Peptides against a protein of PDB entry 7C96. Designs and how they scored, part 26

Target 1, 73 residues: chain A of PDB entry 7C96
Amino acid sequence: PVIPDDFRCPISLELMKDPVIVSTGQTYERTCIEKWLQAGHGTCPKTQQTLTSTVLTPNYVLRSLIAQWCEAN

## One batch from the design tools (peptide; made by RFdiffusion4, then SolubleMPNN)

Design b2_p14_3_s3 (from b2_p14_3, 8 letters changed)
Fold by OpenDDE base, seed 2:
Structure b2_p14_3_s3 (fold): chain B 73 residues (1-73), chain A 14 residues (1-14)
Amino acid sequence: as target 1 above (73 residues)
Amino acid sequence: SEELERMLALSESF
């Protein structure tokens, strides 16, 4: 089945398993954004905005939506 | 685009 765009990480382009939100409000796969930050980047890959925080907040709502989609497909 | 290039470069590590 076709994966909804909102369920795919902007970086890996794969279905997110552990989606996290950065300070700009964009969501990425945790491992992807962590590697980006570890590489020394301080900006949001999608928006290019400077991150005001390096805290990664789990996107539980999206995780649940993806889980529901996976169960049905 | 510059955005795509950055993200693709990172994705190549997977």
Scores: peptide ipSAE 0.185, ipTM 0.780, DockQ to the pose 0.162
Fold by OpenDDE base, seed 4:
Structure b2_p14_3_s3 (fold): chain B 73 residues (1-73), chain A 14 residues (1-14)
Amino acid sequence: as target 1 above (73 residues)
Amino acid sequence: SEELERMLALSESF
């Protein structure tokens, strides 16, 4: 089955296992966005907006939705 | 990087 685009990391293009939300509201796989930030970037990869914070918030709702999708497919 | 840009472009095309 085709993976919904909302369930794929914008960077890795893979199904997210640990989705996190950045200050712009975009969601990425934790490891992907952490590497981006550690490389010295201060912008959102997808929107190119400047991040107002480097705090990464777990997207628990999305994690649950992905888990449900994986169970059904 | 060019690779990241390409990957982001692909994701936006979904």
Scores: peptide ipSAE 0.075, ipTM 0.681, DockQ to the pose 0.244
Fold by OpenDDE base, seed 5:
Structure b2_p14_3_s3 (fold): chain B 73 residues (1-73), chain A 14 residues (1-14)
Amino acid sequence: as target 1 above (73 residues)
Amino acid sequence: SEELERMLALSESF
C-alpha cells in the first residue's frame, strides 16, 4: 500500500516508529534526529532552519495514527 | 540539500 508522506521520516524515508517533533515543527524518527544532533548539527535536516531548541517532543498523535494505518493496511 | 543527502545516505545503514 501507498504510505502517506506524513508518516515517513524525512531522513529514513520509512514509516516512523518513534516520531518526535523538533523546534521547527518538523517530525522525524527519534533515532535519526538524535544521531544528527549528536553529530553536532544544529539545523533541521528537512528545512535547514536553525533549531531554537534541541528538545525532542514525542508526537504521540502521529504515533497512534501510524499504528492505526498499519493495522488497516 | 547536501546536508539532507548525507543523512539519507547514513539512514540506509540503519
Scores: peptide ipSAE 0.213, ipTM 0.796, DockQ to the pose 0.162
Fold by OpenDDE base, seed 1:
Structure b2_p14_3_s3 (fold): chain B 73 residues (1-73), chain A 14 residues (1-14)
Amino acid sequence: as target 1 above (73 residues)
Amino acid sequence: SEELERMLALSESF
């Protein structure tokens, strides 16, 4: 089955397993965005907006939705 | 860093 776009990381294009939200509201796979930040970038990969914070917040709702989708497919 | 940026791809959100 086709993976919904909202379930794929904008960086890896893969199904997210540990989705996290950045200050701009965009969601990425944790490992992907951490590598981006470690490389010295301070912007959101998708929107190019400057991040007001480097705090990564787990997107538990999306994580649950993805898990449910995987169970059904 | 450049390799990482080359790996970036934008997905459509609707």
Scores: peptide ipSAE 0.092, ipTM 0.701, DockQ to the pose 0.252

Design b2_p14_3_s4 (from b2_p14_3, 7 letters changed)
Fold by OpenDDE base, seed 4:
Structure b2_p14_3_s4 (fold): chain B 73 residues (1-73), chain A 14 residues (1-14)
Amino acid sequence: as target 1 above (73 residues)
Amino acid sequence: SAELERMEALAKSF
C-alpha cells in the first residue's frame, strides 16, 4: 500500500523507523538528519531554514502512528 | 514537484 507522506523521511523518502524532530519542527529519520548535520550542514533539508539547535527530539507520537499503520498494512 | 526532485536527489547522497 501507499505510504502516507507524513510517514516518510523527507531525505530518504522511506518509511521512518526512528523519526526525530529538528528545531524547525520538521521530522526526519534519525540516521539521515545526523548524516546531514555531520556533513556540516546547518539548515533544515526540507525548508532550508537555519537550525537554531542541533538537538534531535524523538517523535514518539509519529513512531506510534507508523507502528499502527504497519500493523494494519 | 520541484521539492520532490530535490529530495530525491538528496536521498541519493545518503
Scores: peptide ipSAE 0.269, ipTM 0.819, DockQ to the pose 0.154
Fold by OpenDDE base, seed 1:
Structure b2_p14_3_s4 (fold): chain B 73 residues (1-73), chain A 14 residues (1-14)
Amino acid sequence: as target 1 above (73 residues)
Amino acid sequence: SAELERMEALAKSF
């Protein structure tokens, strides 16, 4: 089945397993965004906006939605 | 962007 765009990480383009929200509100796969930050970037990959914080907040709602989708497909 | 493309390539290898 076709994976919903909102379930794909903007960086890896793959189904997210551990989605996290950055300060701009965008969601990424944790490992991807961590690598981006570790590379010295302080901006949101998708929007290029400067991150006001490097805190990564788990997107539990999305994680659940993805899990449900995976179970059904 | 070039940076995003680089990260995409890297991410796909994870």
Scores: peptide ipSAE 0.305, ipTM 0.839, DockQ to the pose 0.162
Fold by OpenDDE base, seed 3:
Structure b2_p14_3_s4 (fold): chain B 73 residues (1-73), chain A 14 residues (1-14)
Amino acid sequence: as target 1 above (73 residues)
Amino acid sequence: SAELERMEALAKSF
């Protein structure tokens, strides 16, 4: 089935397994955003807004929704 | 869209 856009990482464009939220509220695959930050970037890949924090918060709600979708499809 | 263009360009860099 077609993967919902909200379930795909803005960086990898693939189904997220470990989604994390950045300070701007956008969600990315953990490994992808970590690589972005490690490369020295301090902005949100999708919005280009400056990140007020580099803390990555697990998006457990989205992770659960993705798991439910995967189980049903 | 511009956003989609940025996302696609970014994806190519990873």
Scores: peptide ipSAE 0.284, ipTM 0.826, DockQ to the pose 0.153
Fold by OpenDDE base, seed 2:
Structure b2_p14_3_s4 (fold): chain B 73 residues (1-73), chain A 14 residues (1-14)
Amino acid sequence: as target 1 above (73 residues)
Amino acid sequence: SAELERMEALAKSF
């Protein structure tokens, strides 16, 4: 089945398993954004906005939505 | 962006 765009990581383009929110409000797969940050980048991959924090907040709502979708598909 | 494209390529190999 077709994966909803909002369920795909902007970096990996794959279904997110551990979605996290960055300071700009965009959500990424944890491993992807961590590697982006570790590469020395301080911007949001999607928006190019400067990150005001390196804190990654779990997007539990999205995780749940994705889980529900996976169960149905 | 070009930078995102590069990271996308790398991410696909993760």
Scores: peptide ipSAE 0.302, ipTM 0.836, DockQ to the pose 0.162

Design b2_p14_4_s1 (from b2_p14_4, 6 letters changed)
Fold by OpenDDE base, seed 4:
Structure b2_p14_4_s1 (fold): chain B 73 residues (1-73), chain A 14 residues (1-14)
Amino acid sequence: as target 1 above (73 residues)
Amino acid sequence: ELEEMLERIKALQS
């Protein structure tokens, strides 16, 4: 079945395995956003807002929802 | 893979 848009990383466009939330509230695949930050960028890829922090918070709720979806499909 | 990611991000911002 088709992967829900909310379960896809805005960058990789693939099903997220380790979704993390940036300071703007947007969620990305950890590896994707880390590479972006490591490249010297300090903005949110989607919103282009300046990140107030480089801390990446695991999106456990989404991780769980994705896991449930994978089990059912 | 960074280059490809940058392109996708650029598209995401468009």
Scores: peptide ipSAE 0.608, ipTM 0.908, DockQ to the pose 0.796
Fold by OpenDDE base, seed 1:
Structure b2_p14_4_s1 (fold): chain B 73 residues (1-73), chain A 14 residues (1-14)
Amino acid sequence: as target 1 above (73 residues)
Amino acid sequence: ELEEMLERIKALQS
């Protein structure tokens, strides 16, 4: 089945397993955004806005929605 | 790998 765009990481383009929210409100796969930050970048990959914080907040709602979708498809 | 990731990010910003 076709994976909903909102369930794919903007960077990896794959179904997210551990989605996290950055300070700009955008959601990415944890491993992807961590690699970006570790490479020395301090901006949001999608919006290019400067991150006010490097704290990554788990997107539990999305994680649950993805899990439910996977169970049904 | 990282290089490919950076290229995808560049494309994402378009």
Scores: peptide ipSAE 0.600, ipTM 0.905, DockQ to the pose 0.796
Fold by OpenDDE base, seed 3:
Structure b2_p14_4_s1 (fold): chain B 73 residues (1-73), chain A 14 residues (1-14)
Amino acid sequence: as target 1 above (73 residues)
Amino acid sequence: ELEEMLERIKALQS
């Protein structure tokens, strides 16, 4: 089945396994955003806004929705 | 592969 766009990481374009929210409110796969930050970038990949924090907050709601979708499909 | 990842990010910003 076709994976909903909201379930794909904007960077990897793959189904997210560990979605995390950055300070701008955008969600990415943890490994992708961490790699971006480790490369020395301090902006949101999608919006280009400067991140006010490098803290990555787990998106538990989305993770749950993805899990439910995977179980049904 | 960082290079390809950066290209995807560039495309995402367009």
Scores: peptide ipSAE 0.596, ipTM 0.905, DockQ to the pose 0.812
Fold by OpenDDE base, seed 2:
Structure b2_p14_4_s1 (fold): chain B 73 residues (1-73), chain A 14 residues (1-14)
Amino acid sequence: as target 1 above (73 residues)
Amino acid sequence: ELEEMLERIKALQS
């Protein structure tokens, strides 16, 4: 079945397994955003806004929604 | 790899 857009990482375009929220409020797959940060970038990939923090917050709600969707499909 | 990721990010910003 078709994966909901909100469940896909903006970078990898794949179903997120470990979604995390950056300081701008955007959500990405942890692995993707970590690689971006490790490469020396300090901006949000999607919005290009400067990140006020490099802290990555797990998006538990989205993770749960994705899990529920996967179980049903 | 990283290079491909950077390209996708650039496209995302377009």
Scores: peptide ipSAE 0.596, ipTM 0.904, DockQ to the pose 0.804

Design b2_p14_4_s2 (from b2_p14_4, 6 letters changed)
Fold by OpenDDE base, seed 4:
Structure b2_p14_4_s2 (fold): chain B 73 residues (1-73), chain A 14 residues (1-14)
Amino acid sequence: as target 1 above (73 residues)
Amino acid sequence: ELEEMEQRIRELQS
């Protein structure tokens, strides 16, 4: 089945397993965004906005939605 | 790898 765009990481283009929200409100796979930040980048990959914080907030709602989708498909 | 990831990000931004 076709994976909904909102369930795919903008970087890896794969179904997210551990989605996290950055300060701009965008969501990425944790491992992807952490590698980006560790490489010295301070901007949001998708929007190019400067991140006001490097804190990554787990997107529990999205994680749950993805899990439900996987169970049904 | 990181290089491929960064390239994908550049393409995403363009």
Scores: peptide ipSAE 0.610, ipTM 0.916, DockQ to the pose 0.750
Fold by OpenDDE base, seed 2:
Structure b2_p14_4_s2 (fold): chain B 73 residues (1-73), chain A 14 residues (1-14)
Amino acid sequence: as target 1 above (73 residues)
Amino acid sequence: ELEEMEQRIRELQS
C-alpha cells in the first residue's frame, strides 16, 4: 500500500516511527532532525527558517495515526 | 549517513 505523504519524514522519506515537531511547526523523524541539529545546524530543514528553540516535541497525534494506518495495512 | 542526509535536505530546499 502507498504510504500517505504526511506519514513520511521530509528528510528520510520513510514512514516515521518517532515523529517530532520543531519550533517552526514542521514534523520530522526524531533521529533525522537530531542528526541535523547535532551537526551544528540551527534551521528548519524544510523551510530554512531559523529555529527559535532546539526543543523537539513529540507529535503524538501523528504517531497514533501512523500506528493505526500500519495496523490496517 | 549524515552527508547523504544533508544532501537530501539541500534537494528538499531546492
Scores: peptide ipSAE 0.598, ipTM 0.914, DockQ to the pose 0.864
Fold by OpenDDE base, seed 3:
Structure b2_p14_4_s2 (fold): chain B 73 residues (1-73), chain A 14 residues (1-14)
Amino acid sequence: as target 1 above (73 residues)
Amino acid sequence: ELEEMEQRIRELQS
């Protein structure tokens, strides 16, 4: 079935396994955003806003929603 | 692979 857009990482375009929230409120796959940051970037990939923090917060709610969707599909 | 990722990001920003 078609993966809901909200469940896809904006970068990889794949179903997120470990979604994390950046300071701008956008959510990405952990591995993707970490690679972006490690490459020396300090902006949000989607919005281009400067990140006020490099802390990545796990999006547990989204992870749960994705898990529920995977069970049903 | 990073190059491809960055390209996707550039496209995402457009």
Scores: peptide ipSAE 0.600, ipTM 0.915, DockQ to the pose 0.883
Fold by OpenDDE base, seed 1:
Structure b2_p14_4_s2 (fold): chain B 73 residues (1-73), chain A 14 residues (1-14)
Amino acid sequence: as target 1 above (73 residues)
Amino acid sequence: ELEEMEQRIRELQS
């Protein structure tokens, strides 16, 4: 089945398992964005905007939607 | 790995 674009991490291009939201509002796979931040980057991978915070907020709604999609497909 | 990930990010930004 074709994975909806909104369910794919912009970095890994894979189905997200632990989606998190950065300060710019973009969502990424946790492991991907943490690796990016740990490498010394302070910008949003997609938009290149400077992150106002390095706090990563779990996107529980998206996580649930992805889980539901996986169960149906 | 990190290099591959960063390359993908560069491509994403272009």
Scores: peptide ipSAE 0.605, ipTM 0.915, DockQ to the pose 0.869

Design b2_p14_4_s3 (from b2_p14_4, 6 letters changed)
Fold by OpenDDE base, seed 3:
Structure b2_p14_4_s3 (fold): chain B 73 residues (1-73), chain A 14 residues (1-14)
Amino acid sequence: as target 1 above (73 residues)
Amino acid sequence: ELEEMLERIKKLQE
């Protein structure tokens, strides 16, 4: 089935396994955003806003929703 | 691959 857009990482375009929230509120796959940051970037990939923090917060709600979707599909 | 990733990000910003 078609993966809901909200469940896809904006970068990898794949179903997120470890979604994390950046300071701008956008959510990405952990590995993707970490690579972006490690490459020396300090902005949000989607919004291009400067990140006020490099802390990545696990999006547990989204992870749960994705799990529920995967179970049903 | 970082190169492809950067390209996808570029498109994401369009």
Scores: peptide ipSAE 0.598, ipTM 0.905, DockQ to the pose 0.805
Fold by OpenDDE base, seed 1:
Structure b2_p14_4_s3 (fold): chain B 73 residues (1-73), chain A 14 residues (1-14)
Amino acid sequence: as target 1 above (73 residues)
Amino acid sequence: ELEEMLERIKKLQE
């Protein structure tokens, strides 16, 4: 089955398992964004906007939607 | 790995 674009991490291009939201509102796979931040970057990978915070907020709604999709497919 | 990830991010920003 084709994975919905909204369920793919913009970086890994794979189905997200632990989606997190950055300060710009964009969602990424946790491991990907943490690796980016640990490499010394302080911007949003997609938008290049400076992150006002490095706090990563779990996107539980999306995580649930992905789980539901996986159940059906 | 990191290099590949950075390259994908570069493409994402295009």
Scores: peptide ipSAE 0.599, ipTM 0.904, DockQ to the pose 0.800
Fold by OpenDDE base, seed 2:
Structure b2_p14_4_s3 (fold): chain B 73 residues (1-73), chain A 14 residues (1-14)
Amino acid sequence: as target 1 above (73 residues)
Amino acid sequence: ELEEMLERIKKLQE
């Protein structure tokens, strides 16, 4: 089945397992965004906006939606 | 891989 675009990490293009939200509101796979930050970048990969914080907030709603989708497909 | 990831990000920004 086709994976919904909103369920794919903008970076890895794969189904997200641990989606996290950055300060700009964009969601990425945790491992992807952590690598980006560890590489010394302080901007949002997609929007290029400067991050006001490097705190990564788990996107529990999306995580749940993805889990439900996986169960049905 | 970091390099591949960076390339994808570059593409994402286009």
Scores: peptide ipSAE 0.592, ipTM 0.903, DockQ to the pose 0.800
Fold by OpenDDE base, seed 4:
Structure b2_p14_4_s3 (fold): chain B 73 residues (1-73), chain A 14 residues (1-14)
Amino acid sequence: as target 1 above (73 residues)
Amino acid sequence: ELEEMLERIKKLQE
């Protein structure tokens, strides 16, 4: 089945397993965004906006939606 | 790898 675009990490293009929200509101796979930040970048990969914080907030709602989708497909 | 990720991010920003 076709994976909904909102369930794919903008970087890995794969179904997210541990989605996290950055300060700009965009969501990425944790491992992907952490590697980006560790490489010395301080902007949002998708929007190019400067991150006001490096705190990564777990997107529990999305994680649940993805889990439900996986169970049905 | 990081290099591939950076390349995808570059394309994402285009």
Scores: peptide ipSAE 0.604, ipTM 0.906, DockQ to the pose 0.801

Design b2_p14_4_s4 (from b2_p14_4, 6 letters changed)
Fold by OpenDDE base, seed 3:
Structure b2_p14_4_s4 (fold): chain B 73 residues (1-73), chain A 14 residues (1-14)
Amino acid sequence: as target 1 above (73 residues)
Amino acid sequence: ELEEMLQRIKELQE
């Protein structure tokens, strides 16, 4: 079935397995955003806003929602 | 791959 847009990483466009939230509030797959940051970028891929922090916060709610969706589909 | 990833990000920003 079609993966809901909110469950796809904006970068990889794939179903997120380890969604994390950046300082701007956007959520990405951990591996994707880490690669972006490691490449020397300090902005949010989607919004281009400067990140006030490089801390990545796990989006547990989204992870749960994705799990529920995967179970049903 | 980073190159492809960067390209996707570029497109995301369009």
Scores: peptide ipSAE 0.545, ipTM 0.893, DockQ to the pose 0.799
Fold by OpenDDE base, seed 2:
Structure b2_p14_4_s4 (fold): chain B 73 residues (1-73), chain A 14 residues (1-14)
Amino acid sequence: as target 1 above (73 residues)
Amino acid sequence: ELEEMLQRIKELQE
């Protein structure tokens, strides 16, 4: 089945398992964004906006939606 | 790996 675009990490292009939200509101797979930050980057990969914080907030709603989708497909 | 990820991000920004 076709994976909904919103369920794919903008970086890995794979189904997200642990989606997290950055300060700009964009969501990425945790491992992907952590590697980006650890590499010394302080901007949002997609928007290039400077991050006001490096705190990563779990996107529980999306995580749940993805889980439900996986159960049905 | 990291290089591949960085390249993907570059493409994402284009």
Scores: peptide ipSAE 0.546, ipTM 0.894, DockQ to the pose 0.802
Fold by OpenDDE base, seed 1:
Structure b2_p14_4_s4 (fold): chain B 73 residues (1-73), chain A 14 residues (1-14)
Amino acid sequence: as target 1 above (73 residues)
Amino acid sequence: ELEEMLQRIKELQE
């Protein structure tokens, strides 16, 4: 089955398992964005906007939607 | 790995 674009991490292009939201509102796979931040970057990978915070907020709604999709497919 | 990820991000920003 084709994975919906909204369920793919913009970086890995894979189905997200632990989606997190950065300060710009963009969602990424946790491991991907943490690796980016640990490499010394302070910007949003997609938008290049400077992150006002390095706090990563779990996107529980999306996680649930992905789980539901996986159950059906 | 990191290099591939960075390249992916570069492509994402294009």
Scores: peptide ipSAE 0.552, ipTM 0.894, DockQ to the pose 0.793
Fold by OpenDDE base, seed 4:
Structure b2_p14_4_s4 (fold): chain B 73 residues (1-73), chain A 14 residues (1-14)
Amino acid sequence: as target 1 above (73 residues)
Amino acid sequence: ELEEMLQRIKELQE
């Protein structure tokens, strides 16, 4: 089945397993965004906006939605 | 790998 765009990481293009929200409100796979930050970047990969914080907030709602989708497909 | 990720991000920003 076709994976909904909102369930795929903008970087890996794969179904997210551990989605996290950055300060700009965009969501990425944790491992992807952490590698980006560790490489010395301080901007949002998708929007190019400067991150006001490097804190990564787990997107529990999205994680649940993805889990439900996986169970049904 | 990191290089592939960086390339994907570059394409995403274009």
Scores: peptide ipSAE 0.560, ipTM 0.896, DockQ to the pose 0.740

Design b2_p14_5_s1 (from b2_p14_5, 5 letters changed)
Fold by OpenDDE base, seed 1:
Structure b2_p14_5_s1 (fold): chain B 73 residues (1-73), chain A 14 residues (1-14)
Amino acid sequence: as target 1 above (73 residues)
Amino acid sequence: DPLVKRAEELAASA
């Protein structure tokens, strides 16, 4: 089945398993964004905005939606 | 790292 674009990480382009929200509101797979930050970047890959915080907030709602989608498909 | 490379590509295309 076709995976909804909103369920794919903007970086890996794969179905997210551990989605996290950055300060700009964008959501990425945790592994992807952590590697980006570890590489010395302090901006949001998608928007280019400077991150006001490096805190990564788990997107539990999206995680649940993805899980539900996987169960149904 | 291929994931960092993809992130750089995403950033460059913004």
Scores: peptide ipSAE 0.740, ipTM 0.939, DockQ to the pose 0.897
Fold by OpenDDE base, seed 3:
Order: structure tokens, then C-alpha cells, then sequence
Structure b2_p14_5_s1 (fold): chain B 73 residues (1-73), chain A 14 residues (1-14)
């Protein structure tokens, strides 16, 4: 089945397993965005906006939705 | 890192 775009990481383009929200509100796979930040970047890959914080907030709702989708498909 | 490169491509395309 086709994976919903909202369930794919904007960077890896794969189904997210540990989605996290950055300060701009965009969601990425934790591993992907952490590598981006570790590489010295301080912007949001999707929007190019400067991140006001490097805190990564788990997107529990999306994680749950993805899990439900995986169970049904 | 391939993932960092992909992120850079994403950033450059927007």
C-alpha cells in the first residue's frame, strides 16, 4: 500500500519510526534531524527557517497514527 | 553522511 506523505520523513523519505518536531513545527525522523544538527546546521531543512531551539519534541500523535496505519496495512 | 546530503538537497530545493 501507498504510504501517506505525512508519514514519511522529509529527509529520508521513509516511514518514520521516531518522529520528532523541531521549533518550526516540521516533523522529521529523529536520526535524520539529529545528524543534520550534528553537522553544524541550525536551520529547518524543509523551510530553511532558523531554529529557535535545538530541542526535539517527540510527535507522539503521529507515532501512534503511523503505528495504527502499519497494523492495518 | 548520505542522510545529511539528502537534507542539504531538501534545503537547497526549497
Amino acid sequence: as target 1 above (73 residues)
Amino acid sequence: DPLVKRAEELAASA
Scores: peptide ipSAE 0.740, ipTM 0.939, DockQ to the pose 0.932
Fold by OpenDDE base, seed 5:
Structure b2_p14_5_s1 (fold): chain B 73 residues (1-73), chain A 14 residues (1-14)
Amino acid sequence: as target 1 above (73 residues)
Amino acid sequence: DPLVKRAEELAASA
């Protein structure tokens, strides 16, 4: 089945398993954004905005929605 | 790292 765009990580382009929200409000797969930050970057890949914080907030709502979608498809 | 490369591509294409 076709994966909804909102459920795919902007970086990996794959279905997110552990989505996290960065300071700009964009959501990425945790592994992807952590690698980006570890590589020395301090910007949001999607928007190029400077991250005001490197804190990654779990997107529990999206995780739940994705899980529900996976169960139905 | 291929994921970092993808992130760089995303940033460059915006």
Scores: peptide ipSAE 0.736, ipTM 0.938, DockQ to the pose 0.865
Fold by OpenDDE base, seed 2:
Structure b2_p14_5_s1 (fold): chain B 73 residues (1-73), chain A 14 residues (1-14)
Amino acid sequence: as target 1 above (73 residues)
Amino acid sequence: DPLVKRAEELAASA
């Protein structure tokens, strides 16, 4: 089945397994955004907004929704 | 890193 756009990481374009929210509110796959930050970037790839924090907050709701979708498809 | 490259492309296209 077609993977919902909201379930795909904006960077990898793959189904997210460990979605995290950055300070701008955008969600990415943890591995993807961590590599971006480690590369010295301090902005949100999707919006180009400066990140006010490098803290990555797990998107538990999305993780659950993705898991449920995977079980059904 | 290919993922960093993809992120850079995303940033450049926004």
Scores: peptide ipSAE 0.737, ipTM 0.938, DockQ to the pose 0.929

Design b2_p14_5_s2 (from b2_p14_5, 5 letters changed)
Fold by OpenDDE base, seed 3:
Structure b2_p14_5_s2 (fold): chain B 73 residues (1-73), chain A 14 residues (1-14)
Amino acid sequence: as target 1 above (73 residues)
Amino acid sequence: DPLVERAEELAASA
């Protein structure tokens, strides 16, 4: 089945397993965005906006939705 | 890292 775009990481383009929200409100796979930050970047890959914080907030709702989708498909 | 490279591509395309 076709994976909903909102369930794919903007970077890896794969189904997210540990989605996290950055300060701009965009969601990425944790591993992907952490590598981006570790590489010295301080912007949001999707929007190019400067991150006001490097805190990564788990997107529990999306995580749950993805899990439900996986169970049904 | 391939993932960092992909992120750079995403950033450059927006």
Scores: peptide ipSAE 0.725, ipTM 0.936, DockQ to the pose 0.932
Fold by OpenDDE base, seed 5:
Structure b2_p14_5_s2 (fold): chain B 73 residues (1-73), chain A 14 residues (1-14)
Amino acid sequence: as target 1 above (73 residues)
Amino acid sequence: DPLVERAEELAASA
């Protein structure tokens, strides 16, 4: 089945398993954004905005929605 | 790292 765009990580382009929100409000797969930050970057890959914080907030709502979608498809 | 490379591509294409 076709994966909804909102459920795909902007970086990996794959279905997110552990989505996290960065300071700009964009959501990425945790592994992807952590690697980006570890590589020395301090910007949001999607928007190029400078991250005001490197804190990654779990997107529990999206995780739940994705889980529900996976169960139904 | 291929994931970092993809992130760089995303940043460059915006």
Scores: peptide ipSAE 0.722, ipTM 0.934, DockQ to the pose 0.864
Fold by OpenDDE base, seed 2:
Structure b2_p14_5_s2 (fold): chain B 73 residues (1-73), chain A 14 residues (1-14)
Amino acid sequence: as target 1 above (73 residues)
Amino acid sequence: DPLVERAEELAASA
């Protein structure tokens, strides 16, 4: 089945397994955004906004929704 | 890193 756009990481374009929210509110796969930050970037890839924090907050709701979708498809 | 490269591409196209 077609993977919902909201379930795909904006960077990898793959189904997210460990979605995290950055300070701008955008969600990415943890591995992807961590590599971006480690590369010295301090902005949100999707919005270009400067990140006010490098803290990555797990998107538990999305993780659950993705898991449920995977089980059903 | 290909993922960083993709992120840069995303940033450039925003």
Scores: peptide ipSAE 0.721, ipTM 0.935, DockQ to the pose 0.931
Fold by OpenDDE base, seed 1:
Structure b2_p14_5_s2 (fold): chain B 73 residues (1-73), chain A 14 residues (1-14)
Amino acid sequence: as target 1 above (73 residues)
Amino acid sequence: DPLVERAEELAASA
């Protein structure tokens, strides 16, 4: 089945398993964004905005929606 | 790292 674009990480383009929200509101797979930050970047890959915080907030709602989608498909 | 490279591509296309 076709995976909804909103369920794919903007970086890996794969179905997210551990989605996290950055300060700009964008959501990425944790592994992807952590590698980006570890590489010395302090901006949001999608928007280019400077991150006001490096805190990564788990997107539990999206995680749940993805899980539900996987169960149904 | 391929994931960092993909992130750089995304950033460059923004």
Scores: peptide ipSAE 0.725, ipTM 0.936, DockQ to the pose 0.926

